Peptides against a protein of PDB entry 7AE7. Designs and how they scored, part 42

Target 1, 321 residues: chain A of PDB entry 7AE7
Amino acid sequence: KVYKDLREFLEVLEQEGQLIRVKEEVNPEPDIAAAGRAAANLGKNQPAVFFEKIKGYKYSVVTNVHGSWQNHALMLGLDKNTSTKDQFYELNRRWDKFPVPPNVVKREAAPCKENVIDKDINLFEILPLYRINEQDGGFYISKASVVTADPEYPDDFNKLNVGTYRIQVKDRDRVGIQALAMHDIAVQLEKAEAENKPLPIAITIGNNPLVTFMASTPVGYNQNEYEFVGALQDGVPMDIVKSDLYDHLYVPAGSEVVLEGHIIPRVRTVEGPFGEFPGSYSGARLQCEVKIDRITHRTNPIFENLYLGIPWTEIDYLMAL

## One batch from the design tools (peptide; made by RFdiffusion4, then SolubleMPNN)

Design b1_p12_4_s2 (from b1_p12_4, 4 letters changed)
Fold by OpenDDE base, seed 3:
Structure b1_p12_4_s2 (fold): chain B 321 residues (1-321), chain A 12 residues (1-12)
Amino acid sequence: as target 1 above (321 residues)
Amino acid sequence: MDEEVEKILESF
């Protein structure tokens, strides 16, 4: 089985008993984080948790989408009871199908283009933002697939990077991004900043689960994560669409929300603290700042965010395959 | 599963 978007995957998780739907209105704090911890404590078969109603917000949140071996089996289109060993063998078998080039769809065929916001941008109107940890210095977007390109080779699709980075919300139309020197985005940013130019960026939220998986998986600088998604789909291409602002950036056609903008060159602002691990906060650091210039989103967009807690967390499952 | 998470949510 192959999924076009997050919604098709959530439907399967629900059918398989791997998604809990919270229908009552919750407080964004502490209830979302508390429920994530609770779900993690339910043992081996940790479900996704879907919050239909968040107090003070219009849209829904889903957490712990990758939070179990059952959810990983379903992501691969396998039986939910497929052993971790058999999942690993199947993952490796499919990995050898790389590259599987994506389909470029027309703008009119891409669900992520259903709605556009190009003025008076306010992230709080689109994303039900909350503190993941009690002592976090702000709101974080922790499960975005961030699209950037090499500014010297913008038309080289093999250098298009889709990565997962820690993103702190700074203002209505600004986010901080942690681009570490070991990440491909840092190489691309260095090239842009050398010329004092903005780096074009698309921050995509609520994706096909294999896009999120590949965005969290390190690959070579000249390897495209979308071509691995096609491989992991057993040779079925994924659907991508051009960004609205940049002809050289492609986003998943089914993304729930796409934040298009630029990294401001040679600007660094305070980011953090963030509770990456229970009882350990990464200190406040100077990090890059992104200006959001355009938003596209599906009608009633789902905010997919990472659950963080005591291991095993969702990130531990994403990194363990 | 739903009842267990609901009970846990009600405990917060």
Scores: peptide ipSAE 0.019, ipTM 0.606, DockQ to the pose 0.028
Fold by OpenDDE base, seed 2:
Structure b1_p12_4_s2 (fold): chain B 321 residues (1-321), chain A 12 residues (1-12)
Amino acid sequence: as target 1 above (321 residues)
Amino acid sequence: MDEEVEKILESF
C-alpha cells in the first residue's frame, strides 16, 4: 500500500488498532505529553495518539506516528506483524530502486493549497503549540520536513534538500532553526550568508510518513529525498507541488501545513533549551532565525509532532536504521 | 488497548 498523505496513513493505523483517538478536550500542557507517556507505557506495540480537541486551539494534534515497529511495517505497506528483519530486508530491496522521480502536480490538485494566509501571520492560530518537555525553553515543531535548495544551483533538483531540524517558535511569524554544520541545510545557508542573502525555506508539517522518514535519514548532498520516497514506495512516485513563493522549492502535495519564508542572513538568536533525550537538555545556543511570509494549509490541519518521553521513543525508531 | 489508555487518560 502507498499513502498520499498523513490522513491516509492515520486511517490505516486506526483500522489496524495502532491509533488511539482522544475525543475529549485536553489541555495542551500537561495532557498531550502525559497521554504520550501513557501510550509509550503500553510496551512494544505503541500506538499513535490523536487529540481531536485542544483547549484554546481550533485544530488537532497527532503524536507517536512512527513510534513502533508495527507503525513502521504499516508505513512500508506491510503487515503490522512483519518481523524487524523482514522490514529491513524489504527496506534495503526498495532502496536499490533509487532514483524514482516524483510527480509534479498542479496547484489546484494539491491539498496543502486549500487555504492561504499571507497577512497577519500567527502560528498559534494554525498549530496547537505546547511544550514537549517540562523544561523546554519554548514551543517546538519537532517533526517538520524542511525544504531548501542550493542558492548557487537553485534549479538542480538533485541538490533540493528535505531534512528534519529542531525548530523553536520565537514569535507569531518567526521560528529558530538548528542548522548544524553536518547538515545539508548548513552548506546551503553558508552560501546564502556569504552573499548576505536570505535562504528560501519551506517548513512542511504533517506529511506522507515516508517523507518524514526520509527527511530524518541522512543521504548524499546530491541525492533528493523525494526520489528515495518513490523507491521506498516500491517504485510508485510521490506527489509534490511547487511552493507559492519560490519556483525552485517543491513541497509534498498532501502536507497538512506549509510555512513558506526565509532564513534571515547573518542573524543568530537564542534558542533552547530542548530535551533531546529524557533527562538530558541541550543548552541554549545562538541559532538561525526564519521569517514566515506565507502559510498554506489543508482545511482542519493536523499538527503532527514528535513524542520524546521514554527510551525507544519515535526518534529512536527513526534513528535505529 | 483503547480501554487501558482511556483509563490512563481518565486518571489525569
Scores: peptide ipSAE 0.009, ipTM 0.549, DockQ to the pose 0.027
Fold by OpenDDE base, seed 5:
Structure b1_p12_4_s2 (fold): chain B 321 residues (1-321), chain A 12 residues (1-12)
Amino acid sequence: as target 1 above (321 residues)
Amino acid sequence: MDEEVEKILESF
């Protein structure tokens, strides 16, 4: 099975008994993180947790979407009971299909374009933001697929990067992003900053689960993650759409939320701390800052956020392959 | 699974 978006995947997770739906109103803190921890404690069958109602927010949250080997099998469109060995074999078999170029769909065909916010940007109106860990220095968007291009080669689709980065919400229309020197985004940012230019960025939230997987998987600087998504879809192209602000940035057509903006050149602001692992906080650091200039989103957007709890975090499943 | 998670969620 191939998924066009997060919603099609969540439907399968629910059908397979790998999603729990919390219908009662929860507090953003501590209930979301607590329920995520509780779900992770269920052992081998760690389900996704879907919160329909969050106090003080309009929209829903889903966590732990990649939080088990069963969810990972289902992401590959396999039986949920497929062994880790057979999942790995199938992943490798599909990997050899690279490249599978994505389909560029029309704006009108892209669910991520259903709604537009281009004035009075307020991330808190669109995302049910909460502290993932009690001691976090703020709210994090921890499962975004971040799209950037090479400023020197903006039309080179092979240099289009889709990566996962630590993103702290800083203001209504500002986020901090951790662009480490080892990340492809850091290479692109260095080029932009050398010329004192903004780096165009699209922060995409709530994607096809293979987009999230590939955004968390290291690939070559001249390899496009969307072409690997098509490979992992067993040769079925994924659907992408042009960003609204930038001709050279493409986002998943099915994204729940797309934050379009720019990294402000040569600006660094305090970001963190963040609980990357239980009992381990990364210290506060000076990090890049993104200005959000436009939001596009699906009607009733689902905020997919990473579950960070007891060992075998969702990251461990995303990185274990 | 739902009953176990409901019990866990009821503990919060």
Scores: peptide ipSAE 0.008, ipTM 0.543, DockQ to the pose 0.028
Fold by OpenDDE base, seed 1:
Order: sequence, then structure tokens, then C-alpha cells
Structure b1_p12_4_s2 (fold): chain B 321 residues (1-321), chain A 12 residues (1-12)
Amino acid sequence: as target 1 above (321 residues)
Amino acid sequence: MDEEVEKILESF
């Protein structure tokens, strides 16, 4: 099976008994993190947890989408009981299909374009933000697939980067992003900052699970993560659409939320602390700042966020394949 | 509220 979006995957997780739906209104803190910890205690078959109602927010949250080997098997469109070994064999077999170029769809055909916010931007109105860990210095967006391009080669689709980065919410329309020197985004930012230009960015939330997987998987600077998604879909292209602000940035057509904006050149602000692992906090650092200029979103968008409970964490599963 | 959400998850 191939999934166009997060919703098609969540439907399969629910059908397979790999999703718990919380229908009662919960507090964003501590209930989301608490329920994540409780789900981790359910053993090896850890389900995704879907929160339908969050006090003070309009929209839903889902956590632990990649949090088990069963969920990984289902992501590959395999039987949920497929052994880890057989999942690796199938992953490797499909990897050899690279590149599988994506389909570029029209704006009108992309679910991520159903709604637009271009004035009075407030991230708290669109995302049910909460502290993932009790001692976090703020709210984090932890499962975003971040799209950037090489500013010297904006038309080179092979240099389009889709990566996962630590993102702290700083204000209603601002986020801090951790661009480490080893990341392709840091190379692209250096080029933009050399000319004192903004780096165009699209932060995409709630994607096809293979997009989230590939955004967390290191690839070459001249390799496009979307072409690997098509390979991992056993040769079925994924659907992408142009961003609204930038002709050279393409986002997943099915994204729940797209934050379009720019990295402010030569600005660094305090980001952190964040609990990257249970009992370990990465200290506060100076990181780059993104101004959000436009939001597009699906009607009733789902905020997909990372579960950081007991190891094996969702990160451990995303990095294990 | 933490305990209520834990009980909900334990009920599945």
C-alpha cells in the first residue's frame, strides 16, 4: 500500500490496532506527554496516540506515528507482523529503485492549500503547542520536514533539501531552527548569509510517513529526498506542489500544515533547552531564526509531533532503518 | 488528569 498523506496512514494504523484515539478533552500539559509515557508502557507494539480535543486549542495532535516496528512495517505497506529483518530486506530492495521523480501537482489539487493565513500569523492558533519535556525552554516542533534549496542553484531539483531539525517556537510568527554545520541546510544558509540575503524555507508538518522517514535519513547533497520516497513506495511517485511564496521550493501535496517563511540573515537568538533524550537536556545555544510569512493548511489540520518517552523512542525507530 | 489519560490508554 502507498499513502498520499498522514491521514491515509493513520486510518491504516487504526484499522490494524496501532492507533489509540483519545476522544476526551485533554490538557496540552501534562496530559499529552503523560499519555505518550503510558503508550510506551504497552510493550513492543507501541501504538500512535491521537488526541482529538485539546483544551484551549481548535485542532488535534498525533504522537508516536513511527514509534514501533509494526508501524514501520505498515509504513512500507507490509503486514504489521513483518520481521525487522524482512523490513530491512524490503527497504534495501526498494532503495535500488532510486531515483523515482515525484509528480508536481497543481495548487488546486494539493490538500495542503485548502486554507491560507497571510495576516496576523499566530502559530498557537494553528498548532496545539505543548512542552514535550517538563523542563523544555519552550514549545518544539520536532517532526517537521523542512524544505530549503541551494540559493546559487535554485532550479537544481537535486539540491532541494528535505530535512528534520530541532525547531523551537519563539513568537507567534517566529521559530528558532538548529542548523548544524553537518546539515545541508547549513551549507545553503552560509551561501545566503554571505550575500546578506534571507534563505527561503518551508516547514512542513504532518506528512506521508515515508517523507518524515526520508527527512530523518541522511542522503547526499545532490540527492532529493522525494526521489527516495518514490523508491520506498516501490516505484510509485509521491505528489509535491510548489510553495506559495517560492517557485523553487516544493512541499508534500498532502502536508497538514506548511509554514512558509525565511531564515533571517546573520541573526542568532537563544534556543533551548530541549530534552533530546530522557534525562538529557541539550543546553541553550544561539541558533538561526525563521520569520513565518505565510501558512497553508488542511481543514482541521493534525499536528504530528515526536514522542520522546522511554527508549526505544520514536527517534530510535526513525534512525534504526 | 495525567492519571485519567493513563487509565484511558490502559483500557485499550
Scores: peptide ipSAE 0.022, ipTM 0.560, DockQ to the pose 0.024

Design b1_p12_4_s3 (from b1_p12_4, 6 letters changed)
Fold by OpenDDE base, seed 1:
Structure b1_p12_4_s3 (fold): chain B 321 residues (1-321), chain A 12 residues (1-12)
Amino acid sequence: as target 1 above (321 residues)
Amino acid sequence: MDERVEEILKRF
């Protein structure tokens, strides 16, 4: 089984008894984090938790999508009871199929392009934002697949980077992003900042689960994460679409939300604290700032976000292989 | 009901 988007995966999770649907209106705080914690703490068969209604917001939230070995097996299109060993064997077997180039679809064929916001941008109107931990310095987007390119080689598809970074909402149309020196985005940003140019960025939310998996998996600077997604799909290409603002950036065609913008050159602003682990807040740091210039989104977009807590949480399953 | 549903829903 291959998934085009998050929705096809959530449907399978629900059919397999690996998604809990909350139909009652919840408070964004503390209910989303409380439920994510409860799901993670089940010890086995940890389900995704889908919130249909969040007080004060229009759209839904899903958390703990990758939060179990059962969900991981289903992501690979395997039986949910497939052993961790057999999942690892199958993942490695598929990894050897790299590269599997993606299909570039037309704008009109991409679900992420159903709606456009190009003025009066307000992230709070599109994303049901909440604090993941009570002591967090703000709202975090913790499960985005962030697309950037090499500004010296924008047409080199092998240098297109799809990564997962800590993103704090700073304003209606601004986010802080953690670009560490070990990340490919930091290399790309350094090149842009040398010329005092903005770095084009697309922050994609609510993806095919293998895109989210690959965005959390370190690959070489000259390796494209989308070509690994095709490998992990057992040789079935994934669908990508050109961004609206940038000819050189491609986003997953099925993304729930795409935030298109730029990293502001040579600007650093305070971000954090964030509860990456219970009892250890990463202190406030100077981080890059992204201006959001355009949003594209599916109708009734699902905000996929990570629950962070004591291992084993969703992040531990994403990094365990 | 699935015991997991009960464990999650009691947190609201």
Scores: peptide ipSAE 0.152, ipTM 0.825, DockQ to the pose 0.031
Fold by OpenDDE base, seed 3:
Structure b1_p12_4_s3 (fold): chain B 321 residues (1-321), chain A 12 residues (1-12)
Amino acid sequence: as target 1 above (321 residues)
Amino acid sequence: MDERVEEILKRF
């Protein structure tokens, strides 16, 4: 089976008994992290956890979507009881189908374009933000697929990068992003900052589960993650749409939320601490800052976010193959 | 009730 978006995947997880729906109103802290931890610590058949109602917010949260071998098998459109060995063989067989170019859909056909916010940007009105760990220095967006391009080659689709980065919320319309020198985004940012220019960015949340998987998987600088998504869909192209602000940036057509903006050149602000692992807080560091200029979103957007803890958690399943 | 639901809900 191939999924167009996060919603089609969540429907399958629920049908397969791999999604728990919490219908009661929860506190964003500590309840979301506590339930995510409980789900991860089941040791087998770890479900996604969907929170319908969060105190003080309008929209829902889902966590632990990739949090088990059963959910990973279902992501590949396999039986949930498919062995880790057979999942690995099938992933490798499909990987050799690269490249499978995406379909570019019209704006009117893209669910991520249902609603637009271009004035008085407030991330807290769209995303039910919470601390993942008690000692975190703020709210994190931990499961975004971040789209950037090479400033010297903006029309080279093979240099379009879709990556997962640590993102801390700084203000209503500002986020910090961790761009480490080993990431493709850092190469692109260095080129923009050399000319004192902003780097265009689209931060996408709540995607097709194979987009999230490929955004967490390292590929070559001249390889497009969307062409690997098509390969992992067994040769079925994924659907992408042009961003609203930039002609050279393309986002998943089915994204729940798209934050469009720019990395401010030569600005660094304090980010962290963040509890990546229990007992391993990354200290506070100076990181890049993004201005959000436009939001597009689906009606009743779902905030997909990671639970992080002692292995094995959702991040370990995303990086295991 | 699924035992997994009980284990998750007792954390609230």
Scores: peptide ipSAE 0.160, ipTM 0.831, DockQ to the pose 0.030
Fold by OpenDDE base, seed 4:
Structure b1_p12_4_s3 (fold): chain B 321 residues (1-321), chain A 12 residues (1-12)
Amino acid sequence: as target 1 above (321 residues)
Amino acid sequence: MDERVEEILKRF
């Protein structure tokens, strides 16, 4: 099975008994994090948790989408009971199919383009934001696939980077992004900042689960994560669409939300703390700031976000193979 | 009811 978007994957998770729907209205805090923790702590068959109603918000949240070996098997389109060993062998077999170039679809064919916000941007109207940990210094977008390009080679598709970075909400239309020196985005940002230019960015939320997997998987600077997604789809291309603001940025056609904007050159603002591990917060640091200039989103967008906790969480499953 | 639902809902 290949998935076009998060919704097709959530449907399969539900059919396979790997998604729990919370239909009652929940409080954003502490209920989302509490449920994510409870799901992770089941030790096996950890389901995704879908919150249909969140107090003070219009849209839904889903957590723990990659939170088990069963969900990981289903992501690969395998039987949910496929052993970790057989998942590893299948992943490696498919990896050798790289590159599988994506299909560029028309704007009208891309579900992420159903709605547009180009003025009066307010992230809180689109995303049900909450603290993942009680002591977090703010609201985090922790499972976004962030698209950037090399500003010297913007048309080199092999240098198009799709990565997962820690993103703190700073204002209605601004986010902080943690671009560490080991991240490909940091190389691209350094080039933009050398010229005092903005770095174009698309922050994509709620994707095909293999996009989220590849965005969390280190690849070479001259390797495109979308071409690995096609490989991991056993040679079926994924669908991408051109961003609205930038001719050189491509986003997953099925994204629930796309935040298009720019990293403000040579600006640094306080980001954090964030609970990367219970009782261990990464200290507050000066990090980059993104201005959001345009939002595109599916009708009734689902905010996919991760929960971080002990023992094994989604991040451990995303990094284990 | 899936026992996992009960475990998750007990955390609210």
Scores: peptide ipSAE 0.227, ipTM 0.857, DockQ to the pose 0.031
Fold by OpenDDE base, seed 5:
Structure b1_p12_4_s3 (fold): chain B 321 residues (1-321), chain A 12 residues (1-12)
Amino acid sequence: as target 1 above (321 residues)
Amino acid sequence: MDERVEEILKRF
């Protein structure tokens, strides 16, 4: 099975008994994090948790989507009871299919383009934002696939980077991003900042599960994560679409939300603290700031966000292979 | 009810 988007994956998770649907209205805090923690702490068959109704918000949240070996098997389109060994064998077998180039679809064929917001941007109207941990210094987007390009080689598709970074919401139209020196985004940002230019960025939320997996998997600077997604789809290309603001940025066609904008050159603002682990907060640091200039989204967008806690949580399953 | 649902809902 190949998934075009998050929705097709959530349907399979629900059919396989690997998604719990919360139909009651919940408080964004502490209920989302509490439920994500409870799901992670089941020790086996940890389900995704889908919140249909969140107090003060219009849209839904899903968490713990990659939060188990069963969900990981299903992501690969395998039986949910496939052993970790056999999942690893199948992943390696498919990895050798790299590169599998994506299909560039027309704008009209991309579900992420159903709605556009280009003025009066307010992230809180589109994303049911909540603190993941009680002592977090703000709201985090923790499971975004962030698209950037090399500003020296913007037309080199092999240098298009799709990565997962810690993103704190700073204002209605601003986010802080943790671009560490070990990340490909930091190389691209350094080149942009040397010229005092903005770095174009697309922050994509709610993707097909292999996009999220590959965005969390380190690859070479001259390797495109979308070409690995096609390999992991057993040679089926994924669908991408051109961003609205930038000719050289491509986003997953099925993304629930796409935040298009730019990293402000040579600006650093306070980001954090963030509870990466219970009782362990990364200190507040000066980090990059992104201005959001345009949003595209599916109708009734699902906010996919990561639950973080004591291992084993969703992040550990994303990094375990 | 799935026992997992009960375990999750007890946290609300």
Scores: peptide ipSAE 0.157, ipTM 0.826, DockQ to the pose 0.031

Design b1_p12_4_s4 (from b1_p12_4, 5 letters changed)
Fold by OpenDDE base, seed 3:
Structure b1_p12_4_s4 (fold): chain B 321 residues (1-321), chain A 12 residues (1-12)
Amino acid sequence: as target 1 above (321 residues)
Amino acid sequence: MDEEVQAILERF
């Protein structure tokens, strides 16, 4: 099975008994993190948790989507009871199919383009934001696939980077990003900042589960994550679409939300703390700041966010292979 | 599994 988007994957998780729907209204804190902990603490067959109603917000949240070996098998389109060894062998067999180039679809064919916000941007109207950990210094977007390019080679598709970075919400239209901790985006930002230029960015949320997996998997600087997604789809190309603001940035056609903007050159603001691991908070640091200039989103967008806790949690499954 | 996890979620 190949998935076009997050919604097709959530449907399969539900059919396989690997997704729980919370239909009653929840408080964003502490209920989302508490339910994520409860799901992770099952030790096996850990389901995704889908919250249909969140107090003070219009849209839904899903957590723990990659939170088990069963969900990981289903992501690969395998039987949910496929052994971790057989999943690893199948992943490696498909990895050797790289590169599988993506299909570029027209704007009108891309679900991520159904709605546009280009004025009075407010992230809190689109994303049901909450603190993941009790002592977090703010709201985090922890499961975004962030798209950037080399500013010296903007038309080189092999240098297009799709990565996962810690993102703190700073204002209605601003986020902090831990870009300097990751090699590929740090190289691209250094080149832009040398010229005192903004770095174009697209922050994509709620993707095809293999896009999220590849954005969390280190690849070579001259290797495109979308071409690995096609390989992991057993040779079926994924669908991408051109961003609205930038001719050289491409986003997953099925993304729930796309935040388009730029990293402000030579600006650093306080970010953190964040509870990456139980009992260890990353200290507050000076990090990059992104201005959001445009949002595109699906109708009734689903906010996919990472559950973090004692290993093994969703982040450990995303990093284990 | 739905009933056990719903029972865990109902405890919060």
Scores: peptide ipSAE 0.245, ipTM 0.870, DockQ to the pose 0.029
Fold by OpenDDE base, seed 2:
Structure b1_p12_4_s4 (fold): chain B 321 residues (1-321), chain A 12 residues (1-12)
Amino acid sequence: as target 1 above (321 residues)
Amino acid sequence: MDEEVQAILERF
């Protein structure tokens, strides 16, 4: 089975008994993190947790989507009881199908374009933001697929990068992003900052689970993550759409939320701390700042976010490959 | 499994 978006995957998780639906109103803190911890602590068959109602917010949250070997098998469109060995065998077999170029769909055919916000941007109106860990220095977007291009080669589709980065919410229309020197985004940002130019960015939230998987998987700088998604879909192309602000940025057609904006050149602001590992917080650091200039989103957008805690959590399953 | 996890979630 191939998934067009997060919603088709969540439907399968629910059908397979790998999604729990919380129908009662929850507090953003501590209930979301507490429930994610409870799900992770099952030790096996860890379900996704879908929160329908969050106090003070309009929209839903889902967490722990990649939080088990069963969810990982289902992501590959396999039987949920497929052995880890057979999942790795199938992943490797499909990897050899690279490249599988994506389909570029029309704007009118892309669910991520159903709604537009281009003024008075407030991230808190679109995303049910919460602290993932009690000691976090703010609200994090931890499961975004971030799209950037090489500013020297903006039309080179092979240099289009789709990566996962730590993103702290800084204001209604600003986020901090951790662009480490080992990440492809850091190479692209260095080129933009050399010219004192903004780096165009699209931060995509709530994607096809293979997009989120590939955005967390290191690939070569001249390899496009969308072409690996098509390979991991056993040769079925994924659907992408042009961003609204930038002709050279393409986003997953099915994204729940797309934050379009720019990294402000040569600006660094305090970001963190964040609980990346149990009992260890990365200290506060000076990180890049993104201005959000436009939002596109699906009607009733689902905020997909990580649960972080004691191994094995969702991040450990995403990194164990 | 759903009832056990619901019962765990209801305790928070």
Scores: peptide ipSAE 0.237, ipTM 0.864, DockQ to the pose 0.029
Fold by OpenDDE base, seed 1:
Structure b1_p12_4_s4 (fold): chain B 321 residues (1-321), chain A 12 residues (1-12)
Amino acid sequence: as target 1 above (321 residues)
Amino acid sequence: MDEEVQAILERF
């Protein structure tokens, strides 16, 4: 089985008994984090948790999508009871199919383009934002697949980077992003900042689960994560679409929300604290600031966000491969 | 398992 988007995967998770729907209205705090913790604490067969109604917001939240070996098997289109060993063998077999180039679809064929916001941008109108941990310094977007390119080689598709970074919401139209020196985005930003130019960025939320997986998997600077997604789809290309603002940035065609904007050159603002691990807050640091200039989104967008907790949560399954 | 997770979620 191959999934075009998050919705097709959530449907399979529900059919397989690996997704729970919360139909009652919840408070964004503490209920989302509390329910995610309860799901993770099952120790096995941990389901995704889908919140249909969040108090004060219009749209839904889903957490713990990658939160179990069963969900991981289903992501690979395998039987949910496939052993971890057999999942690794199948992953390795498919990895050898790299590169599988993506299909570039027309704007009209991309579900992420159903709606556009280009003025009066307010992230709180589109995303049901909440604190993941009680002591967090703000709201975090923790499962975004962030698209950037090399500003010296904008036409080199192999240098297109799709990564996962810590993103704090700073204002209605601004986010802080943690670009560590070891990440490809930091190399690309250094080149842009040398010229005092903005770095174009697309922050994509609610993707095909293999896109989220590959965005969390380190690859070479000259390797495209979308070409690995096609390999992990057993040689079926994924669908991408051109961003609205940038000719050189491509986003997953099925993304629930796409935040298009730029990293402001040579600006650093306070970001954090964030509870990266239970009992350890990363201190507040000076981080990059992104201005959001355009949003595209599916009708009734689903905010996919990470549940963080004691080891063997969703982050550990994303990093264990 | 579904009943246990539902029973946990119903407590919040």
Scores: peptide ipSAE 0.211, ipTM 0.858, DockQ to the pose 0.030
Fold by OpenDDE base, seed 5:
Structure b1_p12_4_s4 (fold): chain B 321 residues (1-321), chain A 12 residues (1-12)
Amino acid sequence: as target 1 above (321 residues)
Amino acid sequence: MDEEVQAILERF
């Protein structure tokens, strides 16, 4: 099976008994993180946790979507009981289909374009933000697929990068992003900052699970993650749509939320701390700052966020293959 | 909390 979006995947997770639906109103803290911990700590068959109602927010949260080998098998459109060995074999077999170019869909065909916010941007109105860990220095968007391009080669689709980065919410329309020197985004940012130019960015949330997987998988600087998503879909192209602000940025057509903006050149602000693992906080550092200039979102957007905790957590499953 | 989440939490 191939999934167009997060919603089609969540439906399969629920049908397969790999999603828990919390219908009662929860407190964003500590309940979301507590339930995510409880789900992760099952040791096997760890379900996604979907929160329909969050106190003080309009929209839902889902966590632990990639939090098990069963969810990983289902992501590949395999039987949930497919062995890790057979999942790895199938992943490698599909990897050899690279490149599978994505379909560029029209704006009117892209669910991520159903709603637009271009004024008075407030991330808290769109995302049910919470602290993942009690000692976190703020709210994190931990499972975004971040789209950037090479500013010297903006029309080179092979240099379009889709990566996962630590993102702290800084203000209503600002986020901090951790662009480490080993990340492709850091190469692109260095080029933009050399000219004192903003780096265009699209932060995409709530995607096709293979987009999230590939955004967390290192690929070559001249390899497009969307072309690997098509390979991992067994040769079925994924659907992408042009960003609203930038001609050279493409986002998943099915994204729940798209934050379009720019990395402010040569600005660094305090980001963190963040509990990447219990008892292991990445200290506060000076990190890049993104200005959000436009939001597009699906009606009743689902905030997909990573659960982080003691291994094995969702991040370990995303990085294990 | 939903009974399923609560049952998971009680196992912890």
Scores: peptide ipSAE 0.179, ipTM 0.816, DockQ to the pose 0.029

